# Ledger of designs, part 247: peptides against a protein of PDB entry 6GMG

Target 1, 331 residues: chain A of PDB entry 6GMG
Amino acid sequence: DSDDRVTPPAEPLDRMPDPYRPSYGRAETVVNNYIRKWQQVYSHRDGRKQQMTEEQREWLSYGCVGVTWVNSGQYPTNRLAFASFDEDRFKNELKNGRPRSGETRAEFEGRVAKESFDEEKGFQRAREVASVMNRALENAHDESAYLDNLKKELANGNDALRNEDARSPFYSALRNTPSFKERNGGNHDPSRMKAVIYSKHFWSGQDRSSSADKRKYGDPDAFRPAPGTGLVDMSRDRNIPRSPTSPGEGFVNFDYGWFGAQTEADADKTVWTHGNHYHAPNGSLGAMHVYESKFRNWSEGYSDFDRGAYVITFIPKSWNTAPDKVKQGWP

## One batch from the design tools (peptide; made by RFdiffusion4, then SolubleMPNN)

Design b2_p19_6_s1 (from b2_p19_6, 8 letters changed)
Fold by OpenDDE base, seed 5:
Structure b2_p19_6_s1 (fold): chain B 331 residues (1-331), chain A 19 residues (1-19)
Amino acid sequence: as target 1 above (331 residues)
Amino acid sequence: SPADLINKYNKEAEEKARA
């Protein structure tokens, strides 16, 4: 019951975290200890450590989305999402492949679609776009300058994003970022902002008007990236979980992983921070745990999900929630 | 277990976060 959610208590600013524990190739800790680490490493505003506020602790307490929430400064809107889908692979496998033993046609198609997404390429596309955006931000002191720079960068790279409508999430993302407008944030100065990345895992079969099979096994046509741009229309993502295929089976609606703005070129060495569930120390779920996973561990996902999107948003450069280098665990 | 990494109740948490 979501009523068991508790806001973690404040941690003293100078309290050092306890060592993280290894967990299936990840570094794991309880949420309170993550707060300690966060205050030491990620809390800096204008170079000064900050105690995690009650509001931030409350955001964090919501679990996996809470990690992204506290670090991005806003609840994920998922409007600027990227993925990579191999259409040729999909078509070929559908044509030439066969269902596994005991696999229904719908299950087969859903699986083939899932397997046709490339998480690494999706991530790389998001990083590429984030880099373009960051270049556009660097010397732009108003939104108009940013947009002009962005268009120029896209034209130079012959990027299909240059053809997006001015009202698209791609061009409107900055102006729709609350921290951009904040006095202590961007203060309407694009050059004070930087692009950051997080990832969402979710289920494709969310259309209630579709077949039960699509809800159970996935919708092969849903949430595909647009060719050339890699943009995913996330408007139909309503956080609806996969439908049970057997009695008593239940699936989670989403998972969020925070990447930020790491500069590590090797995707496999990047660190993704995420939580298991909302913080319920006195409830059946127990205390929230935070995981720092390598890309392989993050991108593997769970059977609960058949889609992964890599989302771009913005934070002030004065925030240290998205450092160039993230160290897994503690110390 | 890996199953413990994702909570089934994330939906409820999100709904509360958006109210």
Scores: peptide ipSAE 0.026, ipTM 0.682, DockQ to the pose 0.302
Fold by OpenDDE base, seed 2:
Structure b2_p19_6_s1 (fold): chain B 331 residues (1-331), chain A 19 residues (1-19)
Amino acid sequence: as target 1 above (331 residues)
Amino acid sequence: SPADLINKYNKEAEEKARA
């Protein structure tokens, strides 16, 4: 019940975190301790540490999405999403593959579709695009200059994104970022902003008009990236969880992982920050925990989800929520 | 199980953000 959610209390600005604990290859801690780390490492505005505000603590308290929320400065819109899908693999496996023992045709198709996504290539595509966007931002002092730079960069790379409509999420993402317009943020100056990345895991079978099998086992045709661009149409993502396959079974609607703007070239060494559930220290769920996972652990996801998207948004360069280097755990 | 690590009720965040 949402009624059990509690906003974590304020932590003194100078309070150091307790050591994180290893958990299934991840660094894990309680949300209060993450706040302490956040204040020491990620809270900086214009080089000055900041206490996490009550509003930010409230955002954080919502769980996995809260981690992305507090670090990006806005609730995830998921409009500029990327993935990689191997169409040939999918077709070949459907044609030549066989359902496992006890596996229905729908279950087989859903599984094959899930396995046809390449999380690493999807992440790489997002990083590539973010890099292009960052180059376009660097010397642009108005949106027009940014867009011109972006088009030029895309043309030079012969990137299919150059053909996107001016109203597409790709070109409109910056102008639709609240922090871009804020006086203490971008102040309408693109050169004060940088592209950042987070990831969302979700269920493909969200169409209520579709078959029950698609809702239970996935929709093989849903949320595929467009060829050439890698863009995923997220408009049909309504945060609907996977349908139960047995009585009493329940699935989670989504998971969010924060990457930011790490410069580590090896994807496997990148750190993803995420939460387990909303903070309910007095409820059945208990206190919220925050995890820092390597890419492998993050990208594996859960059976609750059959899609992963890598999303680009923007934050002010003055924020330290997306540093070049992220250290897993504490110390 | 890994499923125990994920909150079943992340849906609540969306309702508040849309309000």
Scores: peptide ipSAE 0.027, ipTM 0.695, DockQ to the pose 0.442; fails the geometry check
Fold by OpenDDE base, seed 4:
Structure b2_p19_6_s1 (fold): chain B 331 residues (1-331), chain A 19 residues (1-19)
Amino acid sequence: as target 1 above (331 residues)
Amino acid sequence: SPADLINKYNKEAEEKARA
């Protein structure tokens, strides 16, 4: 199946995109046309448009993860992930709720756990943390200054993240960002970087040593955020899809959505960019399509997934892959 | 594995796009 993946061809720098197709509150286009839009809107380095390189086009061709990859400049590591889980709701529903007709106990527990996550609050937490990080970055010219600023900001806000270990993904995220070290990127100057956000949807029941029921219907205890911080331990996410519940049923391993650094205060008005599958124009899957969805459309997810995480990474401020405003579709 | 890097077919997204 992977043998059918094709790298989209180069698009002329000045080629304007064709209009996007509206579809159920989102804007859709073929990957080649997204490349055209990307070159016009997101490709800028130091204010100058750039043609998408062959390497970037290859990254993009991998599907939903490719959209995040090309815009963040690195393959997602998902180490700094946030979510929101309502423990009281979960406990109450388990105690007082009842399985639906035909629903097994395992299905019920998995569903209740899924419904106990709040995507909007998870997104809000990530934005809050990104804002704190951006303040810490603003006047820091070395990593030490950044970390000192970050600790001060967290202390002032009485944020539980201040208690994280120095080696935690939270404090190590900047130093582990390749573009931070690049001469044309951050050049080891934190003030040249900004925090950005993407989201991952995935399956909780990935433990092969667990029960078949957990693999089919979800693991209610897996990938919960830590109280106070909202941090999700993603170390056990191995991109394993949901197990089939019936013969012939198959599920996708993950979905990625790119948000970047939009300043829109209303979560419902934010735009999330994602792809449907790897680019296979001559294969059974067909050409890759790119979607620009509102938060409602993105956060709804699919039955393939019962977890959503909002991840923070960093890009150089000189890149325009994460502008303050994102316009849905074209024109 | 290459499978870890590839987004497989999103059936629901395609179905929504076609309706």
Scores: peptide ipSAE 0.035, ipTM 0.739, DockQ to the pose 0.068
Fold by OpenDDE base, seed 3:
Structure b2_p19_6_s1 (fold): chain B 331 residues (1-331), chain A 19 residues (1-19)
Amino acid sequence: as target 1 above (331 residues)
Amino acid sequence: SPADLINKYNKEAEEKARA
């Protein structure tokens, strides 16, 4: 019951975290201990360590989305999302492949579609775009300069994103970021902002007007990236979970993983921070746990989801919620 | 199991963020 959610208490600013524990190849800790780590490592604004505010602790308490929320400074809008889909593989497997024993045609098609997404290429595309954006931000002191720089960068790379509409999520993302407009944030100065990345896992079969099979086994045609740009239209993502395939089965609506702005070139070595559920220490779900996973562990996802998107947003450079290097666990 | 690690009620954050 949502009524069981509790905001974690404040942690003293100088309290060091307890060691993380390994869990399924990940580093795991309780939310209170993550707050301690966050205050030591990620809390810095303008070089000064900060105690996590009550508001931030409340955001964090919402689970996986809370981790992204507290680190990005806003609830995820998911507008600027990227993925990679292998159309040739999809067509080939549909043509030449066969359903497994006991697998329905719809289940087969949903599975083939899921397997046709390349998480690594999707992540790399987001990183590529974030890099372009960061170059465009670097010396831009107003939005017009940023947009001009961005268009130039895209033209130089012959990137299909150059053809996007001025009102597209791609060009409007910075303008629509609250921290960009804040006096102690970007103060309308693009050069004070940097691009950051998080990931969302979700279900493709969310259309209530579609067949039950699509809701149960996935919609092979839903949430595909646009050719050339890699952009995913997320407008139809309404946080609707997968439909049960058997009595008593239930699925989760989404999962969020925070990457930030790590500079590690090897995707497999990047660290993704995420939570399991809302914090309910006195409820049936128990205390919220925070996980720091390598890319492989994150990108594998769960059977609850058949789509992964990599989303770009912005934070002030003065924040340390997205450092160049993230260390897994503690110490 | 990994499935036990994820909570179904993450949607509540969206409602609160819009309020």
Scores: peptide ipSAE 0.027, ipTM 0.686, DockQ to the pose 0.435; fails the geometry check

Design b2_p19_6_s2 (from b2_p19_6, 9 letters changed)
Fold by OpenDDE base, seed 1:
Structure b2_p19_6_s2 (fold): chain B 331 residues (1-331), chain A 19 residues (1-19)
Amino acid sequence: as target 1 above (331 residues)
Amino acid sequence: SNADLINQYNKEAEEKARA
């Protein structure tokens, strides 16, 4: 019952975290301890530590999405999403591959589609675009200057994103960011903002009008990136989980992982922060746990999901929720 | 198992996303 969600209590600003625990190659802790770490490491506004507010603690309590929410300052809209799909691999495997023993044709096609996505290349694309955006932001003191800079950068790189419509999520993302408009945020000054990245795992077979097989095993044609740009149309993502293939089977609706703006060039060394479920310490789900995973652990995902997207949003440079370096665990 | 990390449906987050 949604009624079991509890907002974690406030933690003293000077309270140090307890050590994280290893969990499946990740660093794991309970949500309250993450709040302690967050206050010590990520809470800084203009260089000053801040206690996590009640509102922020409430956001965090929503689970995996809560981690992204508290660090980005807004609920994920997922409008500016990127992925990489190997069309040649997909076509080749469909043509020349065979279903495994006991695998249906629909299951085979869904699996092949899932395997045709390259998480690393998708992440790389998002980082590339974020870098372009950051260059465009750097000396832009109004939105017009930002957009002009962005177009110039894209032209210089011969990037297909230069052909996107002005109303595209790509060009509208900054103006649609609440913190950009806030007096203590960007104050309508692009140079005060920076691009950040998070990832979403979700199910492709969400169309209720489609076949049951697509809902159970995936829709091979859904949520593919556009050629050249890598943009994924997320408008059809309604947070609908995978349909059960057997009685009693259930799947989770999504997973979110926060990357921020790490500068580590090796994707495998990047740290992704995520949660398991909403905080229900007195309910059946139990307390929320927060994980800090390496890219390999994050990108592996779960059988609940057959799509991964890497999403760009913006935060004020004065926030420390997206530092250049992220240390896994504590201490 | 890794499945234990995400075995719970995040219903409240879904509802908020729709609002």
Scores: peptide ipSAE 0.033, ipTM 0.676, DockQ to the pose 0.319; fails the geometry check
Fold by OpenDDE base, seed 2:
Structure b2_p19_6_s2 (fold): chain B 331 residues (1-331), chain A 19 residues (1-19)
Amino acid sequence: as target 1 above (331 residues)
Amino acid sequence: SNADLINQYNKEAEEKARA
């Protein structure tokens, strides 16, 4: 829909980034400067820096999703998604709570549902599962070995994921990862891959057959995690934005944040990388900016969204797009 | 403003990825 999107130009491999700027508690820079940082820090393949390719720069130019795209190596499929929802809180608040002044019943229900999600617990669940997967990947040289290891790990932990169907996103995620099959990637060797995490913010009220109120104020029943597993069925996410509540109001369809594989145990200290919009330096939107936010800043999201999911995918261990430690900003 | 942090028109990426 935006003909004014431009692919950022190539940056010399050895060009150092300019300092990032503080913005609302996060580090912020223009996309070209992020490319410079990316080349210095995240571009490494087998320990060697790489210039961001034209294809990668094109992916990046799409905004928030572009950051996840370039670092994960594929457009997000969002199939293996986790969240945490407090059912008791939701039920109790609906029963005993009251709409605020001027708040409709639909607004109240949507808000209560949104507030019943726990972003930190959702993130922790994804990290837990990613850790299990990484253990299963270790020393597994074919998919069968990986799956056997995974089942064993889940059984040992009495994890409800052990009951998932073999065709579920949980078990099929690795085989469906393009980089797993690439010669210079996993080369069909699970032990060459690692689990990584990104997050998506989106709107719950996407069902066009539902009431207008749900589209405006959220669908309280949509995109809840399954009990025990924490898995979210993302099949109904069609990137439909929140419906306007007043004339001239518009909402964005989604936001993506890249976490990767940071080992920081304190969730509040983890860094999430995301973009504001597609790159349009000559257009009304202007140049794309990249943000590195702490978890609190990321998880707060925007009024455009009432759902957050934490998604697991895989990248080759030879890539440095998901290092153990991420430093916010530059230098 | 907070508006500068809000993503805009990212739907185009999906369309391209599907092509």
Scores: peptide ipSAE 0.027, ipTM 0.688, DockQ to the pose 0.379; fails the geometry check
Fold by OpenDDE base, seed 3:
Structure b2_p19_6_s2 (fold): chain B 331 residues (1-331), chain A 19 residues (1-19)
Amino acid sequence: as target 1 above (331 residues)
Amino acid sequence: SNADLINQYNKEAEEKARA
């Protein structure tokens, strides 16, 4: 019950975190301890350490999305999303493969579709685009200059994104970022902003007008990236969880992982920060835990989800919520 | 709705099952 959600208390600004716990290749801690780490490492605005505000603690308390929320400064809109889908693999497996013992045709098709997404290539595409955007931002002091730079960069790389409409999420994302417009944020100066990345896991079978099988086992045709651009239309993602296949089975609506702007070239060494559920220390779910996972652990996802998207948004460069290097755990 | 904003359920069980 959402009514069990509690906002974590304030932590003293100078309180050091307790050591994180190793957990299945991840670093794990309770949300209160993550707040301590966040204040020491990620809280800096214009080089000054900040206490996490009550509002930020409230955002964080919402679980995995809360981690992305507090670090990005806004609730995820998921509009600028990328993925990679191997169409040839999908077609080949459908043609030459067969359902496993006890697997329905719909389950087989859903599984094959899920397996046809390449999480690493999707992530790399997002990083590539973020890099292009960051170059376009670097010396642009108004939106027009940014857009001109962006188009030039895309043209130089012969990138299909150059053909996107001016109103597309790709070109409008910066303009639609609240922190870009804030006086103490971007102040409408693109050069004060940087592109950052987070990931969302979600269920493909969200169309209530579709078959029950698609809702249970996935919609093989849903949320595929556009060829050339890698853009995923996220407009139909309404945070609807997978439908249960058996009585008593329930699935989570989404998972979010925060990457930020790490410069580690090896995808496998990148760190993703996420939460398990909303903070309910006195409820059945218990206290929220925060995980810092390597890419392998993050990208594996859960059975709750058959889609992964890598989303680009923007934060002010004056924020330290997306440093070049993220250290897993504490100390 | 508030439900749309909240990451519900305990995913720790899934993590333990995967390990």
Scores: peptide ipSAE 0.033, ipTM 0.715, DockQ to the pose 0.086; fails the geometry check
Fold by OpenDDE base, seed 5:
Structure b2_p19_6_s2 (fold): chain B 331 residues (1-331), chain A 19 residues (1-19)
Amino acid sequence: as target 1 above (331 residues)
Amino acid sequence: SNADLINQYNKEAEEKARA
């Protein structure tokens, strides 16, 4: 397939956005207009507006992942991921439930597994952990201090994460964040960083060595959170989409939603920013659109996906890509 | 439309993730 992806052109720093349009309970706009909004609202470094750089525009042009990429400053690694899975519900439904009319056993099991995940609880867990991490960051001027603070916080809360290995993504996430090491970023000072959250929707049935049924209907055992910690092993996520169940059917490989560091306590009122596809204004897909969705709209996902993870990463506090409050649309 | 959000394969992003 010809790479028809195009980097959106630069927008003048002072150009105001056009109004967003309502779309299925979301605010929607074309990518260029999002760039305008981003420059007005999210671009600030040390309190100063910045024009979105060519590099940032290129990142953004990758679509849904591009929104998370430009705002987090790095391509998502998804290493520090959280979810919530109701094991009892899963077991009970498998035991006592029955396939729907026309539903295969594999389809039934996949569906039951999907339904046993709780997106809201997963999000809540990520927010909880992010809060703990932020407290650990607040007065830590080196990584050692951060880790010590983190362990203390976890011990005080009797959190199972305290038992994670030092090499765990949980403890290594900060040191593995490029912006932490940047002079104009964290400059190796944890107190200059803050935890942020994004979400990924993806398919569980990615194991090519597994049955065709798992690839079509999901792998009930894949990408479950560890008990107590809520950590999801994302190492097997290779961005493989759901296998078609009928001729001509195609599925999206993933979806990413940017939350950042909103302080809104009501999950349902939080705003998630995401894109539809890579920017191809001269191609069949057309121009990239950016959506600002409420949690309900985001967490609902699509049939393309049976897993959702909430991922923690870090950005410099000097960046305004993760403000306390996000407003849908424009103005 | 919802069709813009689903049934689309983001090949570019996948390739980037695998590199």
Scores: peptide ipSAE 0.027, ipTM 0.669, DockQ to the pose 0.331; fails the geometry check

